# Peptides against a protein of PDB entry 1BH9: the designs that were tried, part 69

Target 1, 89 residues: chain A of PDB entry 1BH9
Amino acid sequence: FSEEQLNRYEMYRRSAFPKAAIKRLIQSITGTSVSQNVVIAMSGISKVFVGEVVEEALDVCEKWGEMPPLQPKHMREAVRRLKSKGQIP

## One batch from the design tools (peptide; made by RFdiffusion4, then SolubleMPNN)

Design b2_p18_4_s4 (from b2_p18_4, 8 letters changed)
Fold by OpenDDE base, seed 3:
Structure b2_p18_4_s4 (fold): chain B 89 residues (1-89), chain A 18 residues (1-18)
Amino acid sequence: as target 1 above (89 residues)
Amino acid sequence: EFGREVHRLIEEIAKILE
């Protein structure tokens, strides 16, 4: 893999969602308290989801003949494409 | 790579949910 790919991977690895924020968000949706393990699991799933969207957005950016950094339009198109492919709800 | 990290994370999540 390229240096750019390695750098993106390292940035991804170092990123994380604040547990308190995730817990509050989940509880806001479910209306009930959630365990620490649920927060950890959901944080991980969310991180994977973000990674998938970013990968698709980078592909969109490239296909449109544009260069990073990603813009909102790339993210929106990425989500549309992933939904179309059935990769996300 | 990213794929490896995703796989590792899934395994850890599965372990937590067991």
Scores: peptide ipSAE 0.031, ipTM 0.560, DockQ to the pose 0.053
Fold by OpenDDE base, seed 1:
Structure b2_p18_4_s4 (fold): chain B 89 residues (1-89), chain A 18 residues (1-18)
Amino acid sequence: as target 1 above (89 residues)
Amino acid sequence: EFGREVHRLIEEIAKILE
C-alpha cells in the first residue's frame, strides 16, 4: 500500500456499524428478532459493501481529475458503475 | 483490494452456518 492507501485501510479496518442499529434495522425489515450472529454477519457484509463503494468512488474521483475528499456525486457515480458491472444489486 | 477481508468474512459466515 501507499501511505494514502494504508491510511484509508486503517480507518476502514477500525470502523464498524453499531450492532444495536444493525439489529434494529434488520428486525424492522424481517418483522422478527434476529440472533447476534446474524447481526455480526450482516454488519460485516455491510462493511465490505461500503468499502467497495468507497473504492469505486475514489476511482471515479481520480478519473474525473478531481482531488479528495469524496463528494456525493462521486458516491452516486460509483454506485451506478458498480450496478452496471453487476457487482452490486 | 478488500479480497482478504471478504475471504475472512466468508469464513466467519461459514462457521455460523455449520
Scores: peptide ipSAE 0.030, ipTM 0.559, DockQ to the pose 0.048
Fold by OpenDDE base, seed 2:
Structure b2_p18_4_s4 (fold): chain B 89 residues (1-89), chain A 18 residues (1-18)
Amino acid sequence: as target 1 above (89 residues)
Amino acid sequence: EFGREVHRLIEEIAKILE
């Protein structure tokens, strides 16, 4: 790990979606109440998903010879690349 | 590392869903 990589990893580990927000979002989709376990599971999946997108975006940023912070163009390109790789639908 | 964290989360989710 470089110091930068370590810092990014630590930031990621410390990040979390508010349970209440996730619960509300899921319930808005399902139309019914969801259990705590569902919220936990979806929170984890969402965190991993965001992490993958951010990592790809950082790679894009670097390959384009640019420096952080990430910009919308990096995120858009990351999503396109992940889709092409079949990593996201 | 990130990979380890992902694995941990997957395991936790699997336990929840089993």
Scores: peptide ipSAE 0.031, ipTM 0.563, DockQ to the pose 0.051
Fold by OpenDDE base, seed 4:
Structure b2_p18_4_s4 (fold): chain B 89 residues (1-89), chain A 18 residues (1-18)
Amino acid sequence: as target 1 above (89 residues)
Amino acid sequence: EFGREVHRLIEEIAKILE
């Protein structure tokens, strides 16, 4: 793939959600404390989810004959399409 | 690509936390 694609992949690969923030978020939803392993698992799952949405958004952008960077309209359409495909709730 | 699997994992984790 292109250098641009490689750079995007590297940025994605190196990105991570702050553990403390994720822990607080999960606890606010579950109403109870969570273990470090749960935080790690949810952080990874969340990253995969974001990656899937971004990948779909890039596909939308391409299909619309547009070029990066992604815009909110691409992200919104990506979510709609993923829901339609049953990829996300 | 893995949305369904991720969803299932989230649900399983949620059950464990209940």
Scores: peptide ipSAE 0.042, ipTM 0.583, DockQ to the pose 0.049

Design b2_p18_5_s1 (from b2_p18_5, 12 letters changed)
Fold by OpenDDE base, seed 4:
Structure b2_p18_5_s1 (fold): chain B 89 residues (1-89), chain A 18 residues (1-18)
Amino acid sequence: as target 1 above (89 residues)
Amino acid sequence: MEALRRALEEMIRSMSRR
């Protein structure tokens, strides 16, 4: 890793979704209460998902001959590509 | 987005049954 890549990885590693916010979000989707373990699991899965989307967006950015920071167009194309690959529904 | 929502909902329900 370059120093910049390492810094981005460290920021990603240290980032976390607030448990209370995730709990409320899940409950708004399911219409039912969820356990702490569900919140923890979904927080982890969500973080991995965000990481995969960002990684794909960085690949898009590079393939288009552009440099960070990522723009909305990179994120939209990343999601499209991940869908076509069957990596997200 | 709807497909993702449904997949997440099913996963959450599965985890809640454990």
Scores: peptide ipSAE 0.028, ipTM 0.560, DockQ to the pose 0.035
Fold by OpenDDE base, seed 3:
Structure b2_p18_5_s1 (fold): chain B 89 residues (1-89), chain A 18 residues (1-18)
Amino acid sequence: as target 1 above (89 residues)
Amino acid sequence: MEALRRALEEMIRSMSRR
């Protein structure tokens, strides 16, 4: 790994979703209350998902001959590609 | 977005039963 890759990994590893915000978001979607364990699990899954989207967006950025930081256009294209690959609904 | 919402709902419900 390059120093830049290690730095990105460390920043990713240190990042976390606030439990209260995730709980509110889930409840707004489902219309029902959820347990703490569900919030923890969904927080973890969401973090992995964000990581996958960012990784795809970095690939898009590179393939377009552009350099970071990522822009909304890279994220939109990443989501499109992941949907096409069946990796996200 | 609707498909994602449905997928999340199913996932949450499955985890809530455990």
Scores: peptide ipSAE 0.027, ipTM 0.557, DockQ to the pose 0.035
Fold by OpenDDE base, seed 2:
Structure b2_p18_5_s1 (fold): chain B 89 residues (1-89), chain A 18 residues (1-18)
Amino acid sequence: as target 1 above (89 residues)
Amino acid sequence: MEALRRALEEMIRSMSRR
């Protein structure tokens, strides 16, 4: 890893979704109560998903000869690419 | 994004039934 890559990885690793917020979000979608295990599982999956999108967006940014911070255009292109790869349904 | 939302909903429901 470059120092920059390591720093990004460390920041990512330290990041977490607040359980209460995730629980509320899930419940708003499902219309029902969910267990702690569901919240934990979904939090983890969501974190991985966000990580993948951000990684792709950073790649897009770099390939376009641009520098962070990421812009909406990078995120849109990242999502498009991930969809084409079958990594996003 | 809508497809992703649906997939997540289904996953959540599946886990909730366990």
Scores: peptide ipSAE 0.028, ipTM 0.570, DockQ to the pose 0.035
Fold by OpenDDE base, seed 1:
Structure b2_p18_5_s1 (fold): chain B 89 residues (1-89), chain A 18 residues (1-18)
Amino acid sequence: as target 1 above (89 residues)
Amino acid sequence: MEALRRALEEMIRSMSRR
């Protein structure tokens, strides 16, 4: 990793979804209350998913010969590629 | 994405039974 890549990874690693927001979102889907462990698990899965999309978007940006910051077009192309690879349903 | 949503919903329900 370059210094810039390490800095981005550290920011990602330190980031977290607000617990209350995740809980509300899950409850809106299930129609029932959920435990703290469910919130933790779903928060972790969501974070990993976002990380994978951003990683692919950075690769797209680089391959297009463009520089950060990421733009919506990079994110859309990343999702398309991940779907084509069968990594996103 | 809809398939992922359904899979996550199933996982949530499974964990909620514990």
Scores: peptide ipSAE 0.028, ipTM 0.560, DockQ to the pose 0.032

Design b2_p18_5_s2 (from b2_p18_5, 10 letters changed)
Fold by OpenDDE base, seed 3:
Structure b2_p18_5_s2 (fold): chain B 89 residues (1-89), chain A 18 residues (1-18)
Amino acid sequence: as target 1 above (89 residues)
Amino acid sequence: SKALEEALKRMIEGLSRR
């Protein structure tokens, strides 16, 4: 791995979503209360998902001949591509 | 977006059963 890849991984590893925010978000979607275990599990899944989107967005940025930081257009295109690949619905 | 929300609901539902 390149130093850049390692640095991104380390930053990713250190990142985390606030439990309260995740709980509120889940409940806004489901319309019902959720357990702490659900919040913990969804926090992990969400982190993995965000990591995959960011990875795709970086690829988009590179393919467009642009340099970081990522912009909203890269994120939007990343989501579109992931949907096209069947990686997200 | 709707499909993603539904998928999320299904995942949460599955986790809630554990």
Scores: peptide ipSAE 0.028, ipTM 0.574, DockQ to the pose 0.036
Fold by OpenDDE base, seed 5:
Structure b2_p18_5_s2 (fold): chain B 89 residues (1-89), chain A 18 residues (1-18)
Amino acid sequence: as target 1 above (89 residues)
Amino acid sequence: SKALEEALKRMIEGLSRR
């Protein structure tokens, strides 16, 4: 891995979703209250999910012969590809 | 995505059982 990749990974690793926001979001989807442990677990899962999307987007960017930073078009294409691969519903 | 929403609901339900 390049130093740039490591730096990006470090930023990703340090990032975290605000618990309150995640809790509200989950509850808006489920329509019911959720425990703190659920929030923690979902926060982790969500972070991994975002990471996978970003990874795919970076691959898209590279395959299109483009350079960072990622643009919305890369993210949209990434999601499309992940859906086509059955990696996300 | 409705499918994703449903998947999230099921995932949350599973976690809530613990």
Scores: peptide ipSAE 0.030, ipTM 0.585, DockQ to the pose 0.035
Fold by OpenDDE base, seed 1:
Structure b2_p18_5_s2 (fold): chain B 89 residues (1-89), chain A 18 residues (1-18)
Amino acid sequence: as target 1 above (89 residues)
Amino acid sequence: SKALEEALKRMIEGLSRR
């Protein structure tokens, strides 16, 4: 890691989705109650997904010769690229 | 989008079985 990468990773690592909110969201989709372990697992998966999108967006930013912070256009392009690669269904 | 939703449902169902 570069120093900047390390700093970004630390911020990412410290971030988390609120469990209660995730639980409610999942239950709204499934129509049934879910266990705490399901909430934990889905929260983790969601965090990883966000991380992958951000990583792709940083790559886009660099390839466009631009500097951080990330802008909405980088995020949109990242999602497009990930879909094109089949990494996002 | 629909594919993602279905994938999420399958993951949740799989985890709920354990």
Scores: peptide ipSAE 0.029, ipTM 0.580, DockQ to the pose 0.034
Fold by OpenDDE base, seed 2:
Structure b2_p18_5_s2 (fold): chain B 89 residues (1-89), chain A 18 residues (1-18)
Amino acid sequence: as target 1 above (89 residues)
Amino acid sequence: SKALEEALKRMIEGLSRR
């Protein structure tokens, strides 16, 4: 690990979605209220997913010979690549 | 993504059954 990579990991480790926001998002999808345990579980899954997308986007940025910060184009390309790999349905 | 949305719905439903 580089120091930069370690710093990014620490930021990732400390990050979390607000429970209220996740609950609202889930309920907007399901149309019904969800339990706290569902919110906790989905928060974890979402965090992992975002982490994977960001990791892919950083790889895209590097492969394009560009420097951070990540731009929307990197995120879009990351999602495209993850879809092609079957990591995003 | 519709596929992603459907997958998310399935996950939520599965968790709700616990």
Scores: peptide ipSAE 0.030, ipTM 0.591, DockQ to the pose 0.035

Design b2_p18_5_s3 (from b2_p18_5, 11 letters changed)
Fold by OpenDDE base, seed 5:
Structure b2_p18_5_s3 (fold): chain B 89 residues (1-89), chain A 18 residues (1-18)
Amino acid sequence: as target 1 above (89 residues)
Amino acid sequence: MKALEEALERMIEEYSRR
């Protein structure tokens, strides 16, 4: 791993969605209250999902011969590729 | 609620194994 990769991984590892925001979002969809464990689980899934999208976007950026930071076009292409691979709905 | 929690935990595990 390069120092840059380690730095990105550390930033990702330390990142987290605010529990209150996730709880409100889930409850707005389900129409009912959810437990703390549901919030934790959904936060974890969301973090993994974001990680997959970012990883694919970095690959797109590299394949296009471009340099960071990631741009909206990289994110859109990443999502398209992940959908085409059947990795995300 | 417990069933939903367990389902979410399984989804996390599946995603983490990709």
Scores: peptide ipSAE 0.034, ipTM 0.600, DockQ to the pose 0.046
Fold by OpenDDE base, seed 3:
Structure b2_p18_5_s3 (fold): chain B 89 residues (1-89), chain A 18 residues (1-18)
Amino acid sequence: as target 1 above (89 residues)
Amino acid sequence: MKALEEALERMIEEYSRR
C-alpha cells in the first residue's frame, strides 16, 4: 500500500452510519420495529457496500485517465459496472 | 427478527470476502 492508500483506508475505517438513521430507514421499508442487532448488521453491510462502490469508482477514474476526488459520474459508472458484473442487483 | 439478523450477518460475510 502507498501512504495515500493507507490514509484512505483509515478514513474508511473511522466512518460510520448513524444508528438512528439506519433504524428509521429499515423500519420505513419493513413496516415494523427492528432490533439493535439488525441495525448493527445493516450498518455493517452498508459500509461494505459503499466501500465496494468506491473501489469500483476509483478504478473507473483510473481507466478514464482521471484522478480523485471522485465525482458523481464516477459513482454512476461504478454502479453500472457492478450491475453488469452481477456484483449488485 | 432473529432470522433477519442471521441473514444480514451472512450477507456481511459474503460482501467482506470480495
Scores: peptide ipSAE 0.034, ipTM 0.593, DockQ to the pose 0.047
Fold by OpenDDE base, seed 4:
Structure b2_p18_5_s3 (fold): chain B 89 residues (1-89), chain A 18 residues (1-18)
Amino acid sequence: as target 1 above (89 residues)
Amino acid sequence: MKALEEALERMIEEYSRR
């Protein structure tokens, strides 16, 4: 890892979705109250999902011979590739 | 990333068994 890569990783690691917001979002979808553990699990899964998309987008950026910061086109292509790989729906 | 995914999977499995 370069220092820049390490910093990005630390920022990612320290980032979190607000529990109350996630709880409300889940409940708006499910129509029922959810436990704290469900909120924690969903928050973690969501973070992993974002991480996978960003990782793929960085790969796209590199393969296109471009440099960060990521642009919407990288994110769109990343999602397309992940779908093609069957890694996301 | 993989370690986190595995930890989350274990947590979900444990929760589902309750």
Scores: peptide ipSAE 0.031, ipTM 0.565, DockQ to the pose 0.032
Fold by OpenDDE base, seed 1:
Structure b2_p18_5_s3 (fold): chain B 89 residues (1-89), chain A 18 residues (1-18)
Amino acid sequence: as target 1 above (89 residues)
Amino acid sequence: MKALEEALERMIEEYSRR
């Protein structure tokens, strides 16, 4: 990894969705209380998902001959590509 | 809820293997 990649990885590794927010969101959808394990599981899935989208967006940015920071257009194209590949719903 | 937890855990594992 380049130093830039390492820095991004460290920031990603240290980032986390607030447990309380995830819990509230799930409960708003399910209409019932959820366990801590469900919150942890959903937080993990969400983090992995965001990581994959950002990785694809960085690839898009590079392929378009552009430099960071990522812009909304990179994120939109990343999602489109991942959907096309069947990697996300 | 236990079944949901187990299903979510399996989804995390499968998703992480990509």
Scores: peptide ipSAE 0.033, ipTM 0.592, DockQ to the pose 0.044

Design b2_p18_5_s4 (from b2_p18_5, 11 letters changed)
Fold by OpenDDE base, seed 2:
Parts: sequence; C-alpha cells; structure tokens
Structure b2_p18_5_s4 (fold): chain B 89 residues (1-89), chain A 18 residues (1-18)
Amino acid sequence: as target 1 above (89 residues)
Amino acid sequence: MEALERALKEMIEAMSRR
C-alpha cells in the first residue's frame, strides 16, 4: 500500500453514515418504520458501495491523467463503468 | 465493521495491482 492508500483506508474506516440519517432515508422510501438491524445492514452496504464508487473514480481520474480532488465527471464516469461491469444496477 | 475493513483492504490491494 502507498501512504495515500493507507490514508484513504483510515479515513474510510473512520467514516460512517449517521444512523438517524439512514433511518430517515429508508423510511422515506419504504413509508414505514424500520428496525435497527435494517439500518445497520443498509449502512454497511452503503458504505461499501460508496467505497467502490470512489475507488473507481480515482482509477478514472488516474487513467485520464488527472490529479485529485475528484470531480463530478470522474464520479459519473465511475458509475458508468461500474454499471457496464454489472457491479451496480 | 471488520468485514467492511477487509473488503476495503482487498479493494485497495486489487487497485494497487493495476
């Protein structure tokens, strides 16, 4: 691992979606209250998903010969690539 | 959380091989 990769890992490890925010978001979609376990599960899935998108975007940025910070164009291309790979719907 | 950490480590390792 490069120092930059380790730093990203540490920041990722420290990051978390606030339970209240996730709960509100899920409930806005489902129209009903959800259990704590559902919130925990969705938080974890969402965290992994965000990590995958960000890493793909970093790859895009590098492949385009550009430097961070990531821009919306990198994120859009990352999503496109992940969809093409069937990694996201 | 350990599972997520492992997943991230694996992802970073995979990216480093490119």
Scores: peptide ipSAE 0.024, ipTM 0.468, DockQ to the pose 0.066
Fold by OpenDDE base, seed 1:
Structure b2_p18_5_s4 (fold): chain B 89 residues (1-89), chain A 18 residues (1-18)
Amino acid sequence: as target 1 above (89 residues)
Amino acid sequence: MEALERALKEMIEAMSRR
């Protein structure tokens, strides 16, 4: 780890989606109850997705010669690039 | 979630060694 990578990882690790909120969201879509394991899996996938977008946005910010914090334009460009790479739908 | 966090940490460390 670089110091910067470690700091990003710690911030990422400390972040979490509330389980109850994820459960309610899934149930509102499916119309049926879901298990705790499904909630955990979906929370994890969502967290990984956010992490990938943020990392790409940091790369965009750097390549544009700009400094943090990230701005909406970096996030939009990150999503565009990830779609172009086939990493997200 | 903890397992995913550990996996992420390992991936970052592996990339840092390249």
Scores: peptide ipSAE 0.025, ipTM 0.476, DockQ to the pose 0.061
Fold by OpenDDE base, seed 3:
Structure b2_p18_5_s4 (fold): chain B 89 residues (1-89), chain A 18 residues (1-18)
Amino acid sequence: as target 1 above (89 residues)
Amino acid sequence: MEALERALKEMIEAMSRR
């Protein structure tokens, strides 16, 4: 890992979705109130999902012979690839 | 992204039923 890669990973690891924001988001989707456990679970799942997408995007970036920071094109291609692999819906 | 949105909704609903 490069120093920059480590830094990004550390930032990711330290990052977290604000519970209040996630709660509001979920409730905006479901139209109903959700428990704290649901918020926690969804926050975790969301973080993992973001991590997977970013990881794939970094792979795309590398395979294209490009360097970070990631660009929208990398993210779009990452999502496409993950869908093709059946890893995301 | 509709499929992802649906999957997310289903996951939320499943967790809410627990």
Scores: peptide ipSAE 0.027, ipTM 0.555, DockQ to the pose 0.036
Fold by OpenDDE base, seed 5:
Structure b2_p18_5_s4 (fold): chain B 89 residues (1-89), chain A 18 residues (1-18)
Amino acid sequence: as target 1 above (89 residues)
Amino acid sequence: MEALERALKEMIEAMSRR
């Protein structure tokens, strides 16, 4: 890891979705109450998902010969690529 | 809960090393 990579990793690692918000979101979709464990699991999965999108976006940024910070165009292209690869719906 | 957290952390770390 470069120092910059380490710093980004630390920021990512420290980030978290608010449990209450995740719970409400899940329940809005399922129509039923969910357990704390489901909230925790979904929060973690969501974080991993965001990480994958960001990783792809960083790759896009680099391939386009651009430098961070990531811009919306990188994120959009990342999502497009991940969809094309069948990695996300 | 603890096991899940560990697994998620490991996945995050693995992703970070790519």
Scores: peptide ipSAE 0.025, ipTM 0.507, DockQ to the pose 0.065

Design b2_p18_6_s1 (from b2_p18_6, 10 letters changed)
Fold by OpenDDE base, seed 3:
Structure b2_p18_6_s1 (fold): chain B 89 residues (1-89), chain A 18 residues (1-18)
Amino acid sequence: as target 1 above (89 residues)
Amino acid sequence: EFGREVARLIEEIARILL
């Protein structure tokens, strides 16, 4: 690992969704209350998922010959591509 | 509110990946 990789990893680890927002989202889907541990787990999974979508969106942006910041069209196309690859349902 | 937080996180992660 390079020092640059370590720095990126540390920055990534510091990013997170608000626990209350994740809890509300899950409850809106399931219709029932969820435990703190479920919220923690889903927070981590959601963070990884967002990271993967963003990475794909950056690839889309590059392939379209465009530059960041990402736009909604890049995110929409990223999701489409990930679905086509079978990486997300 | 959640949408705004997601947007912020997306921007932060994008900057990290660049």
Scores: peptide ipSAE 0.071, ipTM 0.637, DockQ to the pose 0.109
Fold by OpenDDE base, seed 4:
Structure b2_p18_6_s1 (fold): chain B 89 residues (1-89), chain A 18 residues (1-18)
Amino acid sequence: as target 1 above (89 residues)
Amino acid sequence: EFGREVARLIEEIARILL
């Protein structure tokens, strides 16, 4: 990996969604309280998913001939592409 | 900057998995 890639990975590794925020978000969807284990699982899944979206968004940024940092338009296009690839429903 | 977008994506994941 390049130094830039390593730095991005390190930032990704240390990043985390606040448990309270995840809990509230899940509860808003399910309409019921959720266990700590559900919050932990969802946090992990969400982190992996965001990582995949960011990876695709970086590819979009490059293919559009643009330079980082990523912008919302890159993220939106990344999601569209991942859907077309069948990587997300 | 991406907070709202991330929240939306997490919500979509939650609807799929739960």
Scores: peptide ipSAE 0.093, ipTM 0.648, DockQ to the pose 0.085
Fold by OpenDDE base, seed 2:
Structure b2_p18_6_s1 (fold): chain B 89 residues (1-89), chain A 18 residues (1-18)
Amino acid sequence: as target 1 above (89 residues)
Amino acid sequence: EFGREVARLIEEIARILL
């Protein structure tokens, strides 16, 4: 772990969906208000999920011999691969 | 609004992972 790698890790750790946005999304699905703890839990899960999808998409991009930025086709293929691996439903 | 936040976060994470 270089200093640069540590800095990137810290930046990732600090990244998050706004609580209000997560709350609104959950409420749009459930039709009812949700607790702060549910928002916190879903925020963490969502962050990990997005990170995993992006990482897979970057791998797809590389394997296709393409360069960033990521395109929708990379994200779609990433989701397909993760489904095949059983990592997402 | 949420879609824009998701897009922003994806871009940020992608930049970090590169």
Scores: peptide ipSAE 0.060, ipTM 0.613, DockQ to the pose 0.111
Fold by OpenDDE base, seed 5:
Structure b2_p18_6_s1 (fold): chain B 89 residues (1-89), chain A 18 residues (1-18)
Amino acid sequence: as target 1 above (89 residues)
Amino acid sequence: EFGREVARLIEEIARILL
C-alpha cells in the first residue's frame, strides 16, 4: 500500500453516521430502545454497506462510459446490480 | 436530516474511492 492509499483509507475509516441518527432509525424499526453497542455495530455495518453501494455505482459509471460525479441513476443501477448478485436484499 | 447525512457520507466516500 502506498502512503496515499493509507491516507484515503484513513479518511474512509474516520467517516461515520451520527450515533443519534442511527439510534433513532433503529428504534423506529424495532419499536424499542437499543443499546449503545447495537448502535456502534449498526453504524459500522451501515458504513460498509454505503461504501459497497458507492463502489458499485462507480463501476456502473465507468461501464457506462461516464465521468464523475456520481448521479442518482448510478446509485439506482448499483442497487439493482447488487440485488441481482444477491449482495443486498 | 438523516437523508442529508447519508447523502454527505456517500459523497465523501465516493471522493475517497475515486
Scores: peptide ipSAE 0.064, ipTM 0.618, DockQ to the pose 0.110

Design b2_p18_6_s2 (from b2_p18_6, 9 letters changed)
Fold by OpenDDE base, seed 3:
Structure b2_p18_6_s2 (fold): chain B 89 residues (1-89), chain A 18 residues (1-18)
Amino acid sequence: as target 1 above (89 residues)
Amino acid sequence: EFGREVHRLIEEIAEILR
């Protein structure tokens, strides 16, 4: 792999939602406290999910002939397309 | 503030994946 690919990989690996915010969100849904390990696991899953949606949204933005930054309409269309493909529930 | 963080993260990831 190239230096650029390695750099992107490292940057993506380091990106994450704030732990406290994830914990609060989970607890608001479950109605009870969650362990640190659950927060870590959910943070990783969430990052992968968001990455998949963003990748699709970038494709939508490009196909519509528009420029960054991504807008809500791109994200909404991305979700619709991923659902249509059966890639997300 | 969660909403702002989501926006920030989306932009960051979009930059990485572009």
Scores: peptide ipSAE 0.308, ipTM 0.842, DockQ to the pose 0.096
Fold by OpenDDE base, seed 5:
Structure b2_p18_6_s2 (fold): chain B 89 residues (1-89), chain A 18 residues (1-18)
Amino acid sequence: as target 1 above (89 residues)
Amino acid sequence: EFGREVHRLIEEIAEILR
């Protein structure tokens, strides 16, 4: 791997949803409080999920011959393709 | 608030993974 790849991987690892926002979202769905560990786990899972969708959306954008930034249509198409591939439920 | 955070994070991740 290159130094550039390492730098990008580090930047991705440091990206995250704010814990407070994740906690509020979970609690709005469950109707009850959740532990810190649950928030941490869900934050990580959410980042991975978003990463997978974004990666597919970038591919869609490129295949359609379009330029960044990603648009809702790219995200919607990405989700459809990932579902078709069985990579997301 | 969450929607804005998601949008921000998507753009950030897209730049990283591009």
Scores: peptide ipSAE 0.326, ipTM 0.847, DockQ to the pose 0.096
Fold by OpenDDE base, seed 2:
Structure b2_p18_6_s2 (fold): chain B 89 residues (1-89), chain A 18 residues (1-18)
Amino acid sequence: as target 1 above (89 residues)
Amino acid sequence: EFGREVHRLIEEIAEILR
């Protein structure tokens, strides 16, 4: 990997939803307290999911000849495409 | 609050993955 690639990978690795926010969201859905491990797992899954959508949205944005920042229309199209590919439910 | 966090994360990840 180039230095730039390594830096980007590390930045992505460090990105995450705040644990407190994830915990509150899960608890609002489950109606009960959740463990730290559940929060960690859900945080990771959420990050991967968002990453996949964003990556697709960036591709959409580029293919449409548009420039960042991403707009809701890019995200909607990304979700549609990912569903079509069977990559998300 | 969660919505704001989602926005922040999307922008951050978009910058990383662009």
Scores: peptide ipSAE 0.314, ipTM 0.844, DockQ to the pose 0.096
Fold by OpenDDE base, seed 1:
Structure b2_p18_6_s2 (fold): chain B 89 residues (1-89), chain A 18 residues (1-18)
Amino acid sequence: as target 1 above (89 residues)
Amino acid sequence: EFGREVHRLIEEIAEILR
C-alpha cells in the first residue's frame, strides 16, 4: 500500500456511528436493553455495510458520467447492483 | 437523529474512499 492508501484506510477505520445513536436504534427494535458488546459489533458491521454501498455508489456515479457529491439515486442504484451480484442480501 | 448521522457518515466515507 502507498502512504496515501494507508492514510485513507486509517481515516475510514476511525469513522463510526455514535454509540449512543446505535444503542437507541437497536433498543427501539429489540424493545430491551442491549450490551455494550452488541453495540460495538453492530457499529462495526454497519460501517462495513455502508462502506461497501458507498464504494459501489462512487462507481455508479463515475459510470454515469456524473460528479460528486453522491445523490440518493446513486445509493439506490448501488444497492440494486450489489444485490444482483449477490454481495448483499 | 439517526438519519442525519447516517447522511453525515456517508458523505465522510465517500470523501475518504473516492
Scores: peptide ipSAE 0.291, ipTM 0.833, DockQ to the pose 0.096

